# Peptides against a protein of PDB entry 3QIS, part 348

Target 1, 334 residues: chain A of PDB entry 3QIS
Amino acid sequence: PSLELSRREFVFENVKFRQLQKEKFQISNNGQVPCHFSFIPKLNDSQYCKPWLRAEPFEGYLEPNETVDISLDVYVSKDSVTILNSGEDKIEDILVLHLDRGKDYFLTISGNYLPSCFGTSLEALCRMKRPIREVPVTKLIDLEEDSFLEKEKSLLQMVPLDEGASERPLQVPKEIWLLVDHLFKYACHQEDLFQTPGMQEELQQIIDCLDTSIPETIPGSNHSVAEALLIFLEALPEPVICYELYQRCLDSAYDPRICRQVISQLPRCHRNVFRYLMAFLRELLKFSEYNSVNANMIATLFTSLLLRPPPNLMARQTPSDRQRAIQFLLGFLL

## One batch from the design tools (peptide; made by RFdiffusion4, then SolubleMPNN)

Design b2_p30_3_s3 (from b2_p30_3, 9 letters changed)
Fold by OpenDDE base, seed 5:
Structure b2_p30_3_s3 (fold): chain B 334 residues (1-334), chain A 30 residues (1-30)
Amino acid sequence: as target 1 above (334 residues)
Amino acid sequence: SEDEKLVKEIREEMEELREEYEEEEELEEL
């Protein structure tokens, strides 16, 4: 069996978080026998491609003189955004198109990724006074390393030594403030807030706006701004309540005094974001007659975002653990 | 409350940051 490929080199320029890009090529059976094709893993890989890449179809049969179009889809989800923001991964891959009883065909994938505030740590964002697209990639790496060290110091209750002339970190990320302050000003009376989905085009505009500017007003509907806040919180590499405190939150869920003591042990940026979000959500709940939002709905929604189980425990979360996590948040909403 | 104080302090810090950013953008456009 043999194949002819219309193209073997693919370039994906300016790849962004949640923005689908597609490149297509044709394969043709120029042989005299039917053939089966499949994308196969390289040596030592478990998958035929990186998590942000997909081939469609990834396998199939071709009769003699048959042709099929294959789509190469590049999509950066929450699962790939953090490693692409840090430059740990890149928009580069090699695909192996295998022909049964035939030869391998290599496809080269390349491109560039544009960093996002989505999937960046709260600690790094508190040190970014400018939009992330204006921050040099080298400085992003340094900010992530410094952020990790400051988190560890905070958890260990190590007094920061010298206030060297390092610019004071923001109390919260500007991106969280932009989203929350917009919702506070314009969305408190919005019917079905956090229940109605946003528009995908508006979500992309909001992401691009937060990555490239400090706007006076966020573009899009209140529903799109509300969903952008949920996406932001979901994409955080570490949740607003640090993984180290997860079990302590569950254990304290029915003691409001202990709950407040657990929150006081968060790193400064995480603690401020938590308190700021809870203040906003309590304000939103005063308008429940207008927005149809209630404490149980909000607690249920935000629990999965703010109080995530550590990756090693995700598969073991019980219904009791989920109920304790909801109860923990309810103690800050009521 | 202590949380109302934090919300106020955040607003003041972010309004200052916005003004600084807008002033810098106006200078880069000239």
Scores: peptide ipSAE 0.626, ipTM 0.941, DockQ to the pose 0.861
Fold by OpenDDE base, seed 1:
Structure b2_p30_3_s3 (fold): chain B 334 residues (1-334), chain A 30 residues (1-30)
Amino acid sequence: as target 1 above (334 residues)
Amino acid sequence: SEDEKLVKEIREEMEELREEYEEEEELEEL
């Protein structure tokens, strides 16, 4: 069997977080026999492509002289954003299109990724006074490495961070302030806030706005700004409540005094973000008659974002653990 | 409260950062 491919090289320029890009090509059976095609893993790979890439269809049958369109879809989710921001991964892959009893055809995928504040650590963002798109990628790598080391020092040592020649980090990421201050100013009376989804186009505009500027006002509806905050919190490589404190939050969930002591042990940026978010959410709850928002809804929603189980425990989270996590957050909302 | 102080400190720091950013953008447009 043999195939003709209309294209073998694909370039995905300016790939962004949550922005779907598609490239299409045709495969034609120029042989005299039916053939089965499939994308197969390379030697030593478990998958036929990287997590941010997919082929549709990824397998099929072609009769003689039949042609099929294949879509190559590039989509950076929360699962790929952090490794792309750090430059650990890149928009580069090789796909192997295999013919049963035939040849392998190689497809080259290339492109560039544009860094996002989404999927960047809170520690790194607190050191970014400029929009992330203005920060050189080399400096982003250094900021993430330094931020990890400072987080670990902050958790292990009650020693003040040495006033090294590094600029004083922000109290919270500017992106968190922009989102929360907008919601505080404009969304406290918004009916069904955090219950109505945002618009995908507005979400992309908000992400691009936060990555490229420090705006006076965030574009889009209050629902889109609210969802952008949820997406931001979900995309964090380390949740607002660090994984190291997860179990202690569950164990303290019914003692509000111990809960506050656990939060006081967070790294400064994480602690400030947590307290800032809780202050906002308590303000939002004062307007519950207007916005239909209640403490149980908010605690349930934000628990999955702020108090994530460590990756090794995700598959073991019990309904009791979830209820304790909700109860922990309720102690800051009431 | 301590949280009201933090919210105020964040606002003051972020408005200063916005002013610095706007001044720099105005200088780059000239």
Scores: peptide ipSAE 0.627, ipTM 0.940, DockQ to the pose 0.865
Fold by OpenDDE base, seed 4:
Structure b2_p30_3_s3 (fold): chain B 334 residues (1-334), chain A 30 residues (1-30)
Amino acid sequence: as target 1 above (334 residues)
Amino acid sequence: SEDEKLVKEIREEMEELREEYEEEEELEEL
């Protein structure tokens, strides 16, 4: 059997977080026998493609002289955004289209990724006084390395933040402030805030706005700005409450004094973001008669974002652990 | 409260950062 491919080289320019790109090509059975095709893993790979890439269909049958369209979909989710922001991964792959009893056909995927503040660490973002798209890639790498080292020093209580470093880190990421300050100013009376979904186009505009500027006003509806905050918190490589403190939060969930002591052990940026978010959410709850937002809804929603189980415990999280995690946040909202 | 102080300090820091950013953009356009 043999296939003809309409294209073998694919370039995905300016790939962005949560922006789907599609490239299509045709495969044709120019043989006299039916053919089965499939995308197969390369030698030493477990998957036929990287996590940000997919082929649709990834397998199928072709009758003689049949043609099928294959879509190559590039989509950077929360699962790939961090490694693409750091440059650890790139928009490059090779797909192997296997023909049963036939040849392998190689497809080359290339392109460029545009960094996002989404999926960047709180520590790195506290050092970014400019929009992430203005930050040189070399400086992004240095900021991530320095951020990791400072987080470890802070957790170990070993060295005070060297106040002598030329630029003092921000108390919180500017992107968090932009989102929260907008919601505080314009959304406290918004009915069904955090319950109504945003618009996908507005979410993309908000992401692009935060990646490229320090705006006076965030574009889009209050619902889109609220959802952008949730997406931001979900995309963090580490949750606002560091994984190391997860169990201590659960153990303290019914003692508000111990809960506050646990939060005091967070790295400065994480602690400040947590306290800032809790202050905002308490303010939002004062307007519950207008916005229909209640403490139980907010605690349930934000618990999954702020107090995530460590990856090794995620599969073992009990309903009791979830209830303790919710109770922990309720102690800051009430 | 301590949290009200933090919110105020964050606002002051971010307003200063915005002013610095706007001043730099105006200088690059000239």
Scores: peptide ipSAE 0.623, ipTM 0.940, DockQ to the pose 0.889
Fold by OpenDDE base, seed 3:
Structure b2_p30_3_s3 (fold): chain B 334 residues (1-334), chain A 30 residues (1-30)
Amino acid sequence: as target 1 above (334 residues)
Amino acid sequence: SEDEKLVKEIREEMEELREEYEEEEELEEL
């Protein structure tokens, strides 16, 4: 069996978080026999491609002289955004298109990723006074390393090193403030807030706006701004309540005094973001007659975002653990 | 409350940061 490929080199320029890009090519069976094709893992890889890449179809049959279109889809989800922001991964891959009883065909994937505030740590964002797209990639790496070291020092209750020479970090990320302050000003009376989905085009505009500017107003509907806040919280590499405190939150869920003590042990940026979000959500709940938002809905929604189980425990989360996590958050909303 | 104080402090800090950013962008466009 043999194939002809219309293209073998693919370039994905300016790849962004949650922005789907597609490149298409054709494969043709120039042989006299039917052939089965599949994308196969390279030697030592578990998958045929990186997590941000997909081929569709990834396998199939071709009759003699048959042609099929294959789409190469690049999509940076929450699962790939952090490693692309840090430069640990890049928009580069090699795909192996295998023919059963045939030869391999190599496809080269290349491109560039544009960093996002989505999937960046709260600690790093508190050190970014400018939009992330204006921050040199070398400085992003340094900010992430420094952010990790400060998180660890804060959790260990180690005295911060001398305040003298580094710029004071923001109380919260500017991106969180932009989202929450917009919702506070314009969305408290919005019917079905956090219940109605945003528009995908508006979500992309909001992400691009937060990555490239400090706007006076966020573009899009209140529903899109609300969903952008949820996406931001979901994309955080470390949730607003650090994984190290997860079990203590569950254990304290029925003692409001212990709950407040657990929150006081968060790193400063995480603690401030948590308190800021709770203040906003309590304000939103005062307008429940207008926005149809209730404490149980909000607690259920935000608990999954703010109080995520550590990756090693995620598969073991019981319904009782979920109820304790919701109860923990309810103690800050009521 | 302590949280109302924090919200106020955040707003003041972020309004200052926005003004600083707008002044810097106006200078880069010139």
Scores: peptide ipSAE 0.632, ipTM 0.941, DockQ to the pose 0.852

Design b2_p30_3_s4 (from b2_p30_3, 11 letters changed)
Fold by OpenDDE base, seed 1:
Structure b2_p30_3_s4 (fold): chain B 334 residues (1-334), chain A 30 residues (1-30)
Amino acid sequence: as target 1 above (334 residues)
Amino acid sequence: SEDEKLMEEIRKEMEALREEYLKEKKLEEL
């Protein structure tokens, strides 16, 4: 069997978080026998492609003289955004299109990724006084490394912050402030806030706005701004409540005094973000008659974002663990 | 409230940051 491919080289320029890009090519059976094609892993890989790439269809049959269109879809989810922001991964791959009892065909994938504040650590963002797209990639790496070391020092209750000549970190990321300040100003009376989905185009505009500027106003509906806050919190590499404190939050869930003590042990940026979000959500709950938002809804929604189980425990989360996690947040909303 | 004070403290810091950023941008455009 043999195939003809219309294209073998694909370039995905300016790949962004949550923005789908598609490139298409055709494969044709120029042989005289039916053939089965499939994308196969390279020798050292478990998957036929990187997590941000997909082929559709990834397998199929072709009769003689049959042609099929294959879509190569590039989509950076929360699962790939952090490694692309750090430059640990890149928009580069090689796909192996295997023909059963035939030869392999190689496809080259290349491109560039545009960094996002989504999927960047709270510690790094607190050091970013400029939009992330204005920060040199080398400086992003240094900020992530320094942020990791400060997180560890903070958790260990060790050395006072060296009052050295380094610019004082922001209390919270400017991106969180932009989202929360907008919602506080314009969305407190918004009916069905956090219940109505945003528009995908508006979400992309909000992401691009936060990545490229410090705007006076965020574009889009209050629903899109609210969903952008949820997406931001979901995309954090480390949750607002650090994984190290997860079990202690569950164990303290029915003791408000212990809950506050657990939160006091968060790294400074995480603690400030948590306090700021809880302050905002308590203010939002004062307008429950207008926005239809209640403490149980908010606690249920934000628990999955702020108090995530560590990856090793995620598959083992019981309904009781989820209820304790919700109860932990309720103690800050009531 | 205590919450309003916290939000206002953060707002003041961030408004100052935005004003600084916007001044720098105007200087980069000249």
Scores: peptide ipSAE 0.639, ipTM 0.955, DockQ to the pose 0.713
Fold by OpenDDE base, seed 5:
Structure b2_p30_3_s4 (fold): chain B 334 residues (1-334), chain A 30 residues (1-30)
Amino acid sequence: as target 1 above (334 residues)
Amino acid sequence: SEDEKLMEEIRKEMEALREEYLKEKKLEEL
């Protein structure tokens, strides 16, 4: 069997978080026999492609002189955004299109990724006084490395080393402030806040706005701004409550004094973000008659975002653990 | 409230940051 491919090189320019890009090509059976094709893993890979790439269809059958369109879909989710922001991964891959009893055909994927404040650490964002798209990629790497070191120092209660002339970190990321300040000003009376989904186009505009500017106002509906906050919290490489404290939060869930002590042990930026979000949510709950928001709904929603199980425990989360996690947050909302 | 004070403290810091940024952008456009 043999195939003809209309294209073998694909370039995905300006790939962004949550923005789907598609490139299409045709495969044609120019042989005299039917053939089955499939995308196959390379020798050392478990998957035929990187997590941000998909082929559709990834397998199929072609009669002689048949042609099929294949879509190469590039989509940066929460699962790939952090490694692309750090430059640990890139918009580069090689796909192997295998033909049963035939040849392998190699497809080259390339492009560039545009960094996002979504999927960037709270520690790095607290050091970013400018929009992330204005920060040189080299400086982003340095900020992530410095952020990790400062987190470790904070957890160890090490005396801050001599304040060299490093700019003082923000109390919270400016991106979180922009979202929360907007919601506090304009969304406290919004019916079904955090219950109604945002518009995908507005979400993309909000993401692009936060990545490229420090606006006076966030664009889009209150529902889109609220969903953007949820997406931001979900996309964090480490949740607002650090993984190291997850079990202690569950163990303390029914003791408000121990809960406060656990939160006091968070890294400075995480602790500030947690306190700021809880302050905002308590203020939002004062308007429950207008916005139909209650503490149980908020605790249930934000628990999965703020208090994520460590990756090694995700598959083992019990309904009891989830209820303890909700109870932990309820102790800060009531 | 304590919450209102925390939110107001953060707001003041961030508004100052935004004003600085917007001044710099206006200077880059000249």
Scores: peptide ipSAE 0.642, ipTM 0.956, DockQ to the pose 0.729
Fold by OpenDDE base, seed 4:
Structure b2_p30_3_s4 (fold): chain B 334 residues (1-334), chain A 30 residues (1-30)
Amino acid sequence: as target 1 above (334 residues)
Amino acid sequence: SEDEKLMEEIRKEMEALREEYLKEKKLEEL
């Protein structure tokens, strides 16, 4: 069997977080026998492609003289955004299109990724006084390394933040402030806030706005701004409540005094973000008659975002653990 | 409230940051 491919080189320019890009090509059976095709892993890989890439269809049958369109879909989710922001991964791959009892065909994937504040650590963002698209990639790497070292020093109760000539980090990321300040100003009376989904086009505009500017106003509906805050919190590489404190939050969930002591042990940026979000959510709950938002709904929604189980425990989370996690947040909303 | 004070403290810091950024950007355009 043999195939003819319309294209073998694909370039994905300006790949962004949550923005789907598609490139299409055709494969044709120019033989006289039916053939089966599939994308196969390379010798050292478990998957036929990187996590941000997909082929559709990834396998199939072709009759003689049949042609099929294959879509190559590039989509950066929360699972790939952090490693692309750091430059640890890149928009480069090689796909192997295998023909059963035939030859292999190689497809080259290339392109560039545009960094996002989504999927960047709270520590790095607190040091980032400019939009992420204005920060040189080399400086982003340095900010992440410095942020990790300061997180470790803070957790170890070592040296106070060196008040040295380094620019003081922001109390919270400017991106979180932009989202929360907008919601506080314009969305406190918004009916069904955090219950109605945003528009995908508006979400993309909000992400692009936060990545490229420090605006006076965020574009889009209050629902889109609210969903953008949820997406931001979900995309954090480390949740607002650090993984190291997860179990202590569950153990303290019914003692409000111990809960406050656990939060006091968070790294400064994480503690500030947690306190700021809880302050905002308590203010939002004062308008419950207008926005239909209640403490149980908010606690249930934000628990999965703020108090995530460590990756090693995620598969073992019990219904009891989830209820304790909700109770922990309720103690800050009531 | 304590919450209003915290939000106002953060707002004040961030507005100053935005003003600084906008001043720098105007200087880069000259």
Scores: peptide ipSAE 0.645, ipTM 0.956, DockQ to the pose 0.659
Fold by OpenDDE base, seed 3:
Structure b2_p30_3_s4 (fold): chain B 334 residues (1-334), chain A 30 residues (1-30)
Amino acid sequence: as target 1 above (334 residues)
Amino acid sequence: SEDEKLMEEIRKEMEALREEYLKEKKLEEL
């Protein structure tokens, strides 16, 4: 069997979080026999491609002289955004198109990723006084490393190192403030807030706006701004309530005094974001007659975003654990 | 309220940051 490929080199320029890019190529069976093709893992890889890449179709059959279009789809989800922001991963891959009883055909994937405030740690964002696209990538790496060390010190209640040499971090990320301040000003009376989906185009504009500027106003509908806040919280590498405190939150869920004590143990940035979000949500609940938002809906929605089980416990989360997590958050909304 | 005070504190810090940033951007465009 033999294949002809219309293209073997693919460049994905300016890859962004949640922005789908597609490149297409054609494969043709120029042989005399039917052939099966598949994308296969390289010798040391478990998958045929990186998590941000896919081929569609990834396998198939071709009759003699048959031709099929293959789409290479690049999509940076919440699962790939953090490693691309840090530069741990890059928009580079090699695909192996295998032909059964035939040859391997290599496809080269290359490109560049544009960093996002989405998928960046709260600690790093609290140190970013400029839009992330204005921060040199080398400084992003340093900020993430420093942020990790400060998180650990904060969790250990270590005395902050001498205030004199490092710029004072923001109380909360400016991106969270931009989203919440917009919602507080313009969306408190918005019917079905957090219940109506945003527009995908508006979500992309909001993401690009937060990555590139500090605007006076966020573009898009209140629904898109609300969904952008949810996406932001979901994309955090560490949830607003750190994984280390997850079990303590569940154990304290019915004791409001212990719940507040657990939150006091959060790193400064995480604690500030949590308190700020709870303040906003309590204010939003005052307008329940207008926005149709209630504490149970909000608690159910935000619990999965703010209080995620550690990755090792995700598969073991019981309905009881989820109910305790909701109850924990309800104690801050009521 | 305590919530209003917290939101107002953050708002003041962030508005100052935005104003600084917007001044810098206007200077970069000149």
Scores: peptide ipSAE 0.644, ipTM 0.957, DockQ to the pose 0.735

